# Peptides against a protein of PDB entry 1MQS: the designs that were tried, part 175

Target 1, 223 residues: chain A of PDB entry 1MQS
Amino acid sequence: ILKMLFLNKDLNNNDNITTITDDIFNQQEIIWKVLILDIKSTATISSVLRVNDLLKAGITVHSLIKQDRSPLPDVPAIYFVSPTKENIDIIVNDLKSDKYSEFYINFTSSLPRNLLEDLAQQVSITGKSDKIKQVYDQYLDFIVTEPELFSLEISNAYLTLNDPKTTEEEITGLCANIADGLFNTVLTINSIPIIRAAKGGPAEIIAEKLGTKLRDFVINTNS

## One batch from the design tools (peptide; made by RFdiffusion4, then SolubleMPNN)

Design b2_p27_1_s2 (from b2_p27_1, 9 letters changed)
Fold by OpenDDE base, seed 5:
Structure b2_p27_1_s2 (fold): chain B 223 residues (1-223), chain A 27 residues (1-27)
Amino acid sequence: as target 1 above (223 residues)
Amino acid sequence: MRSLRGIIGNAIKVEFTEEGVLNLTDL
């Protein structure tokens, strides 16, 4: 929870809540944020943190996601809410309306893949994916370094890759597109990576294609 | 070195580490 409030930065977990908040408060510039909760997460936060802890974490105000909230376009927002279609739609609506400057989304439990795709699709349509800085659940952490990475090949890519009716040609084509996107991203980092992928799935196909593209690029640039 | 952590199309988890390793994981 504290990690979330500090935008998922690494914290020393050996210390108690008070020590952690005091140390961070004293050593780092506070980023003032809005915390958006639902009924369930409100109970969770209240059971672990005191109001003073929230303040020390830079939480200026907290509100329920279903409540009418005033726009604060210059203030970043942390969402800590249940992974539901309703909450996703509200978040997307908040994004569309430029309600906050940045969006740090933390789901209270695992986000189903269909809902993750729904979120990504809706966000991509808004053209405001750059405002989504993080998406977390208990199993997945996502930090947006490139807006295109969040929206790249989102249109039912997971479903397509996992549908037994999908042809090998379709899979190969999709993997090629993903590799092309990754290639462009890697070039912006100005470093040629060592690529690692587990065998037997689309990741391996993508890794192979990306590796080939990178090798060809290096050869051509050294020539 | 610039690090990167993200997902592509809800299908691939991408992690570019500070050590220069690009990890691709099937979701």
Scores: peptide ipSAE 0.134, ipTM 0.784, DockQ to the pose 0.352; fails the geometry check
Fold by OpenDDE base, seed 2:
Structure b2_p27_1_s2 (fold): chain B 223 residues (1-223), chain A 27 residues (1-27)
Amino acid sequence: as target 1 above (223 residues)
Amino acid sequence: MRSLRGIIGNAIKVEFTEEGVLNLTDL
């Protein structure tokens, strides 16, 4: 949660909330932000953070996503909300209306692929994908760059890959899924990358599969 | 060039650099 409030920057300190907020406050210029919550996330935030903690994190205003909110077009917004169609539609509407300068979207749980695709599609139509800087959920983190919203939803990969009960077939299947997702992402970027992966793990398998898929695609497109 | 940074399923770090390199790292 604290990481989210600091725009998902790496926080190296395993210290308590107070120490972390104090250290960051003293070392960095505070970026003032709006925090957009829903009922569920409000309860979550309230259980972990005090009002003073939010202020120290640069949260100038916090509001419910379903409430009427005043436009702050020069202020970045952090969304911490449930992954629902309704919330996605509201976020997109806020984007369309230029309600905030930048959008840092954090879903409280896993974002289903269909909803991620819906978000990406709607954002694409707005032509304002550049304002969406991050999309996070429990299983997937994005730092999105212009102009496309990247869609790559792979849930529970870490658990699956690190579970000793996971079969080789399951690992291979998961790696294939990741490679497929990356393939789609690469196509969105409209560039064929040089692929590099660490040796000895799933990354290597993914890289190999992705490379093959990209090569096949290029051959098929040029024929 | 477009860049991409992300973590897939808390397992794979993905970085697409401006130089056109896609780095995959196990977490």
Scores: peptide ipSAE 0.137, ipTM 0.785, DockQ to the pose 0.374
Fold by OpenDDE base, seed 3:
Order: structure tokens, then sequence, then C-alpha cells
Structure b2_p27_1_s2 (fold): chain B 223 residues (1-223), chain A 27 residues (1-27)
């Protein structure tokens, strides 16, 4: 929870909540944020954190996701809500309306694949995927660094890859698009990765394409 | 080094480790 409130930065887990918040408050500039909750997450937050803890974490205001909320276009938002279609739709609507400057989405439990796909599709349509900075759930930590990762074409990858009517060319094209997105991501992380993929599937194709792109880029940059 | 974990298109799991390894996994 604290990690979430500090935009999923690594925190020292050996200290109590008060110590952590005090240390961060004293050492770092506070980024003021809005916290959007639902009924379930409100109970969770209230059971663990005090009002002062939220303040020290830079939470200027907190609201329920279903409440009418005023736009704060210059303020980043942290969502901590249940992974439901309803909540996803609300988040996307908030995105469309530029309600906040940045969106840090944290689901209280696992996000089902179908909902992840739905989120990605809707976000891609808005053209504002760059505002989605993070998506977290119980099992995965998404750091959205490139809008291309949320593109509609890439978002439908599973359906495309599992459709028996999909041609080899379409699969190859999709893998190329994914590789392009990953390539752009790699360029932003200031390191060239070692790419690993299992054999026999799309991951291998993507890895190959990405590897080629990276090699070509390195050669061209050094020449 | 920046760490990244995510799923692309519900098809590919991506993990960029702190060690500089990009793991791609079919879903």
Amino acid sequence: as target 1 above (223 residues)
Amino acid sequence: MRSLRGIIGNAIKVEFTEEGVLNLTDL
C-alpha cells in the first residue's frame, strides 16, 4: 500500500509505516496526488493507514471512484480499486476527460486477462496511453513506458494469435509490431538487454525481430 | 537500471530484470 502511494517506488520494508513515511517526507520532495478508492479499498486503506500517513505520502485528497470528482488536470492520480469492468470504464472516462495529469492504476486483486485487454483497447483508442504510467495488480507490475505497448494492434495480440484463421503473415506482422514497441521501450531504459524467449511460439519471433533491430541500431549508432 | 513487468496484448509476458535481461514468455 505504501509503495503504491509513493508511485510504486521501492521502500524499505524493515521499518514501520510511520518511520517510512517520515523518512520519505524528510528526504524527498513530496508529489501531491489524488487517491481514488472504492468501497473495498477504502476499508483496506483505513485499516492500515492513518490520515496523517496519507498526508505524508502526498495524498492531498481522496475520493470514491463512483463519486463526482472535480478535474485536477495538473495533479497525478492514484487509483486503488477493484478490477471490475465498471471501474475500468470510469478510469478510461477520466482519462478521456483529462481529469488528472497522470494515472497510476492499482487493482486490489488480480486483473483478469479479458479486463486487461479491455483496458488496453480502450486506452489505445483514446490516444492518451502515455498518461497511464502504471498498472498494478496482485501478480503483475506494469510500468507503461511506451504508448505503443497499449496500441490497439498490440492489444488484440492474443485474439489474433489464437484465431485459427490468422495467417502466418499476420502473425509475423503482429510480432513485428510488438518488437517495435519493445524496441522503443529499450531505448528509454538506457541499456541494451539480453533477450530471452522460449522456442516455438510468438515470443521467439518477437525476440528475433527485436534482437535484429537492436543490433542494427547499435551498429548504426556507432558508425 | 529500470525494471519492467507487463503483458502485451494478453499474449506476451514481458519482464525486464534489473540484471538487464528481457524475458519474453508466451501466454
Scores: peptide ipSAE 0.153, ipTM 0.793, DockQ to the pose 0.388
Fold by OpenDDE base, seed 4:
Structure b2_p27_1_s2 (fold): chain B 223 residues (1-223), chain A 27 residues (1-27)
Amino acid sequence: as target 1 above (223 residues)
Amino acid sequence: MRSLRGIIGNAIKVEFTEEGVLNLTDL
């Protein structure tokens, strides 16, 4: 939650909320933001954070997504809402109306592919995709530079890959799943990329697997 | 190629560059 409030920047997980907010406050100028919630996320936020914590995080205003909200076109907005068609439509409408300067979207649970595609399509139509800076769920963070969005919905990848008890088979399996997801993503982009990865880690394994899949695909489609 | 950037499972950074490069980075 704190990570979300600081636009998903890296935070020291060993520190308490007060220490984190104080450290960030002292290191950089506060970016004032609007926080948009729904009923479910309001309960979540209220259980973890105090009003003063929100202020320290730079939240100047918080509102329910279904409430009438005043436009703040010079202020970035953080959405923390359920992944529903209704909420997506409201976010897109807010985008169309230039209600905020930037949009950081955090879904409270996994975003289904169909809803992600719907979001991407609607955003594309608005011509304002540049305002969508992030889309986050429990599996993936997105930085949207173009109207396209992608999701692999791979959970616990970091924990699995960094746990010394994880077997090579488990690592290989996870990397294969990631490669499969990336393969599908590449196909949607309709271009075969040059794949680069640093040596010695999971990225290399993923790159190798993805490269093989792409080569096989090209051979099969050109044959 | 369209640029796209993401982080998979807080473990892998994915970047599609406009030059047609897919960069994978361990986090």
Scores: peptide ipSAE 0.154, ipTM 0.800, DockQ to the pose 0.351; fails the geometry check

Design b2_p27_1_s3 (from b2_p27_1, 9 letters changed)
Fold by OpenDDE base, seed 2:
Structure b2_p27_1_s3 (fold): chain B 223 residues (1-223), chain A 27 residues (1-27)
Amino acid sequence: as target 1 above (223 residues)
Amino acid sequence: MKSLSGIIGNAIKVEFTKDGVLNLTDL
């Protein structure tokens, strides 16, 4: 949660919340932000953070997503909300209306692929995808630049990959899914990259699968 | 040029650099 409030920058998490906020506050200029919550995330935030913690994190205003909110077009916004169609539509509407300067979207749980695709599609139509800086859920974190959002459907990969009970077949299957997602992402970026991966782990498997997919695509597209 | 950075499933760090390199790192 603290990481989210600091725009998902790396934090020294060896300290308690108060110490972390104090240290960060003293180290750099504070970025003032708006925090947009829903009922569920409000309860979550309240259980972990105090009002003073929010202030120290640079949260100047916090509101419910369904509330009427005044536009602050020069202020970045952090969304921490449930992954629902309704919330996505509201976020997109906020984007359309230039309600905030930048959008850092954090979903409280896993975002289904269909909703991610819906978000990406709606954002693309607005022509304001550059304002979407981050999209996070429990299982996927990404930062994008202009203009298009991409879709990845991968959940709980870490647990699966690190569970000693997971079979090689399951690992291979998961890596294939990740590669498929990355393939789509690469196509969205409209560039065929040079792939680099650490050897000896899932990254290598993913890289191999992705490379094959890209090569096949290039061959088929040029035919 | 488009760039991309992210973590997939808390397991794979993905970085697409401006020079056209896609870095995959195990976490």
Scores: peptide ipSAE 0.146, ipTM 0.785, DockQ to the pose 0.349
Fold by OpenDDE base, seed 1:
Structure b2_p27_1_s3 (fold): chain B 223 residues (1-223), chain A 27 residues (1-27)
Amino acid sequence: as target 1 above (223 residues)
Amino acid sequence: MKSLSGIIGNAIKVEFTKDGVLNLTDL
């Protein structure tokens, strides 16, 4: 939870909450954020953190997701809510209305695949997927840095890649598409990474294609 | 360095580490 409040950055787990929050609060650069909760997560937060802890974590205000909330377009928002269709729709609506500058979404439990796809699809339609920076749940954590990467999540890649009826050409094509998405993402990071993948699966194919694309890009850019 | 992580198509786990390594893992 505390990690969530600091945008899922690594924290020293050896320190108590008060020490961590005090140290960060005393830092010159506090990122002020809005925390959006639901009834269930409110209970969870209250059991772990004090109001003062939230403040020290940079939470300027916290509200219930179903409450009418004023736009704060220059302020990042942390959502910590149940993975429900209702909450997803609200988040998407908040995104559409540019209610906040950035969206860090943390689901209190596992997000079903169908809801993940729904979220991704709705976000994609808005054209504002770049504002969603993180999505976490019980089993999934990802930081979205590029809209295409997020949109790739709604693909049936797993089914396609694991269907014995899928042809090698189809697999290769899908891997190429994934590599393209990753390529664009890497460019946003503004650094050329070392790519590693285990042999024998789609990851290897993607890695190879991505590596080639990056190398070609570097060569062509330097020419 | 900006980091990234995620899952693509429920098939590929992607992790960009702080040391500049992009790990791809089959799920």
Scores: peptide ipSAE 0.171, ipTM 0.800, DockQ to the pose 0.362
Fold by OpenDDE base, seed 5:
Structure b2_p27_1_s3 (fold): chain B 223 residues (1-223), chain A 27 residues (1-27)
Amino acid sequence: as target 1 above (223 residues)
Amino acid sequence: MKSLSGIIGNAIKVEFTKDGVLNLTDL
């Protein structure tokens, strides 16, 4: 939650909330933000943070997503809401109305593919995709490419990849799935990228698989 | 060229740069 409030920058998790907020407050100029919540996320925030903690994190105003909110076109907004069609529509409407300067969207749970596609489609129509800076859920983090959103629906690959009980076949299968997703994404961009990955981990395996797929595709389309 | 980035399954960071480079990083 604190990471979200600081626009998903890396924070030292070894310190308590007060120490983290105090250190950041003393070291960096505060970026004032609006926090948009729903009923469920309000309960979550209230269980973890105090009002003073929000203030120290630079939250000047927090409101419910369904409440009438005044435009603050020069202020960035953090959304922490359930992944529902209703909330997505409200966010898009806020985007259309230039309600805030930037949009940092954090969903409280997994965002279904259909809703992600809906979000991307609506945002593309507005022509204001530049204002959407981040989209997060429980499993995936995205920085938006205009006008489309980048997404691969793979849940908790980290656990699988780092479990010593995971078989090589399972790792290979997971990497193949990731490579397939990236392949589809690359084709959508209509450009063949130079692929770079560090050696010795899943990234290398994915890179190799993706490279093979791209090469095969190019050969098959040119033949 | 479009630029994109994301984190897949809390395991892989993906960055597609404007100059046509796709960077994959283990987290």
Scores: peptide ipSAE 0.172, ipTM 0.806, DockQ to the pose 0.363
Fold by OpenDDE base, seed 4:
Structure b2_p27_1_s3 (fold): chain B 223 residues (1-223), chain A 27 residues (1-27)
Amino acid sequence: as target 1 above (223 residues)
Amino acid sequence: MKSLSGIIGNAIKVEFTKDGVLNLTDL
């Protein structure tokens, strides 16, 4: 949550909230932001952060997504809301109306593929995709520099990959799933990349699997 | 080429560069 408030910059998670906020406050200029919540996320935020913490994080104002909010076209917005069609539509409407300068979207849980596609489509139609800077959910974090959005619904990947009790088969299976997702993503980008991965970890396994899939696809398409 | 950056499941960093390189990094 704190990471989200700082636009998902890397933070030292070993420090308490107060230490982190103080350190950031002292080291760099605060970027003032608007925090957009729903009823559920409001409860979540309230359980973790105090009002003073929000201020130290640069949250100038927080509001409910369904609330009639005043435009702040020069202020970036952080959304932390449930992944629903309703919320997506509201976000898109906010985008259309230039309600904020930039949009950092954080969904409180997994964003279904159909909703991601809906979001992407609507954003594309607006011609303002450049304002969407980030999209996050339970499974995947993105920094969007292009109109293209992608997500992989892979839960607990870190835990699975780092649990000593995890079997090789489970790791391989997870890597295969990731590779499949990346494959689909690559196809949507309509470009075959050069794949690079460091040796010795899951990234290498994923790279190998993805490479194979891409090669197979090229061969099958050119036949 | 399109650029894209993301983190999958807090485990894998994915970076698609403008030069057409897909970098995968273990976190």
Scores: peptide ipSAE 0.172, ipTM 0.809, DockQ to the pose 0.322

Design b2_p27_1_s4 (from b2_p27_1, 10 letters changed)
Fold by OpenDDE base, seed 4:
Structure b2_p27_1_s4 (fold): chain B 223 residues (1-223), chain A 27 residues (1-27)
Amino acid sequence: as target 1 above (223 residues)
Amino acid sequence: MRSLSGVIGNAIKVTFTKEGELILEDL
């Protein structure tokens, strides 16, 4: 949650909330943000963060997603809401109306594929996909950039995979991480796909790892 | 169900087909 409030930048997980907020507050320029919640996420936030924590995290105002909210076109917004059609529609409407400068969307649970597709489609229609900077849920980290296209951002993946100095272990590790991400994605689709990959590259490695994970999951789920 | 495509780390193109396939391609 704290990571979310800092736009999902890397944080030291060994430090407590106060230490993290103090360090960031002292070392970096505060990015003031709006926090949009729903009833469920409000309870969650209240259980882990104090008012002072929100302030130090740069939260200038927080509101309910269904509440009438004044536009703050120069302020980025963090959504932390349930993955529902209703909430997605509201977010898209906010996007369409230029309610905020940037949109960082964090769903409180897994986003089903159908809702992801709906989000992508609606965002595409608005022509304002560039304002969506992040989309997170329990399993995913991606950006909607084009119609029916999403980007799952893994830093330096291309460079790592194509650098001749990269070790096999590093490649394998990266592929495993990608496979983990895809695994979580597949779970949101509520079906086990047939995996296809060309031979000879990272795609094949990822496919193999993903296949193994899916098989293991099926076995464990049926046990 | 619609087909959905994406890119992972600018390295892997992922396509979820209508037929229930997951296609991975190296970029």
Scores: peptide ipSAE 0.178, ipTM 0.824, DockQ to the pose 0.431
Fold by OpenDDE base, seed 1:
Structure b2_p27_1_s4 (fold): chain B 223 residues (1-223), chain A 27 residues (1-27)
Amino acid sequence: as target 1 above (223 residues)
Amino acid sequence: MRSLSGVIGNAIKVTFTKEGELILEDL
């Protein structure tokens, strides 16, 4: 949640909220933004954060998505709402009306593929996709690229990879699943990429697995 | 080719460049 308020930048999860907000405040200029919620997410935010936490995170105002909201065309907006058709339509309408300068969309739960496609299609029609900077659900974030969005529906890998109880076998299995997802993505693009990966971590494992899958695929299809 | 970018499970940053590279980074 706190990560979302800082536009999903990396934060030190070992620090408490106060330490994180104070450190960020001292290191960089605060970015003031609007927080848009629904009834469910309001309860979630209230259970985790205090009003002072929101202010320190740069939230100048928060409103319900269904409420009439004044345009703030020079202010970025964070949406934290349920993945529903209604909310998507409202976000798109806000985009059409240039209600905010930038849109950081965070869905409170998994975004179904059909709704993702609907969002992408509507945004594409507006011609204002550049204003949508992020789309998040519990699994993946996106950079909007017309007309498609990059998406993989995989369980939260961060929790698994950072749990000290996770075995090497479980890590390997997770990496294999990610590689499978990326493999499918590559096939949809109809391109075989040059794979680059950071060394020493899961990315390297994923890259190796993906490379093997692609090579095997090419051999099997061209033999 | 299109440039694609995303983060998988808040753990892996994925970048598909116009040059045909798929870059995987640990977060």
Scores: peptide ipSAE 0.177, ipTM 0.819, DockQ to the pose 0.361
Fold by OpenDDE base, seed 5:
Structure b2_p27_1_s4 (fold): chain B 223 residues (1-223), chain A 27 residues (1-27)
Amino acid sequence: as target 1 above (223 residues)
Amino acid sequence: MRSLSGVIGNAIKVTFTKEGELILEDL
């Protein structure tokens, strides 16, 4: 929860700042934000955090998602809400109305694929996908892009994978992280796909690792 | 269910197909 309030910053990330997106995750300045909750997540927050904890995390105001909220177009918003069609529609509406400067969406539980697709589609229609900075659930970390695309945000992946100075161990480690993310994605979809990967690159490594994870999962669940 | 595509770290393109495939491509 605290990580969420700090825009899911990875404090243990030793990667160099190479992109604006990376800067978001690596910045240490306190950013004042709005926190949007629902009834369920309010209970969760209240059980974990004290009143002053929100302020320390830079939360200027918090409100229920279903309540009328004043626009704060220069203030980023963190959503921590249930993954429901209703909440997604509200978020999209907030996006349409430029209610906040940036949107960091955190779902309290797994986001079904159909709802992810719905979110992506609606966001793409608004033409304001750039304001969606993060989408998280219990399994996934990504951003939504047009048209109905997602991007798993892993810092410096491209540079790391393409830098000739990168060691095999570093590549393997990164691929493992990606495979873990994809594994969780597969679980979210609630179906085990046939994995296809181009040969000769990181995709192949990722596919191998993912395949192993899935096989192990199936074996363990059947034992 | 619709096909879903995305990119991981500007390095890996991921596609979930309607046919139940997960396609990974190097960018």
Scores: peptide ipSAE 0.182, ipTM 0.823, DockQ to the pose 0.450
Fold by OpenDDE base, seed 2:
Parts: C-alpha cells; structure tokens; sequence
Structure b2_p27_1_s4 (fold): chain B 223 residues (1-223), chain A 27 residues (1-27)
C-alpha cells in the first residue's frame, strides 16, 4: 500500500510506515496526488495508514470513486479500487473529462482479462492513453506508457501556468482546483494554518482562494 | 508537528511548517 502511494517505487520495507514516510519526506520532494478509493479499499487503507501517513505520502485529497469529485487536471491520481466494470467505467470517464493529469491505477485484487481488455479498449478510444501511467493488481503490474514517455517530472500545471497562451480563466480555474486540494489537505491536518505566498504569481491566487475557503469553512462549521 | 513539503504539478511548492504556516511558492 505504501509503495502504491509512492507510485510503486521501490521502498525499504524494513522500517515502520512512519519511518519510511519520514525518510522519503526528508530525502525528496513529495509529489502531491489524489487518492481515489472505494468502500472496500477505504477500509483497507484505514487499517494500515493514518491520516498523517497519507499526507506524508503526498496525498492531498482522498475520495470515494463514486463520489462527485472536482477536477484536478494538473494533479496525478492514484486509484486503489476493486476490479469491477463499474469502477473501470468511472476511471475512463475521469480520463475522458481530464479530471486528473495522470492516472495510476491499482486494483485491490486480480483484474480479470476481460476487464483488462475492456479498460484498454475504452482508454484507447479516448485517445488519452498517455495519461494512464500504471495499471497494477495483486498479480499483474505494468507501466502502460512507454518508459520514455513516463516521467513524473513533466508537469501540466507548470506548462499551463507558464504558457503565454493560457487564458486568465484557465489559470484561475487551475488555481482554484489546487486550492481545493490544499483545502482538503489542511482539513486532514486539523489545523488552520497561516497562509503565506509569493506575490505576483499563481501561488498568490491559490493562497487567496484557499484562505477564503478556510474562512468560509470555519464560519459554516461554527454556525 | 513535523513540517510537510511537497510540489503540486511541479508548479507550486507547498510547505506546511511546524509553526503552523502554509507557504506557497511558484516554481
């Protein structure tokens, strides 16, 4: 599970979860990502990981797959869900809608061939197969994209924010999405932080939006 | 509380400090 949260990179399993996350956190920058679960996998995750572990793993938001989720087109998503036709359809729909920047799909159990083929077919039709980075189950794991195309260093957000052709509306939208993610993260920390941001860029926009969200939340929860 | 730092989409660096600050930086 922890390996999955770090995009199936090799980890030292000799330490406890906290130590592992701490070490990784200290050694490299964390890639913030969304974790998509179902009811079953939620129970699994909850049995193994604490909320703090998820945060240290870079999980900004965790949500149920059947829940309405806001698009975060510049944020990678980790799916940890049951291998069902329903979940596959939802994943494909998320792909079609560009809900996330990258898709790391981890099935909680063995993925039957028929479902694998269905997934492949649907993804192929979308023309967005390049966004599917990984497909894993308990027995089968592979990187769907060619190794040359697989890079966590490529950031749609960076490109979008720095592309002169990007509209203000697009920037604002992206910033709003990032703020939403951060909002959820802050809620998991269970503390309202003092928000600081560099002036003149997207960080400032995000900070403002986040601040507003937090203030509204506090007001609503206290009323 | 331990400080948390990460990067969102290689565009925004996020740092949550032990002092309770959330620092956002453009990359």
Amino acid sequence: as target 1 above (223 residues)
Amino acid sequence: MRSLSGVIGNAIKVTFTKEGELILEDL
Scores: peptide ipSAE 0.197, ipTM 0.831, DockQ to the pose 0.390; fails the geometry check

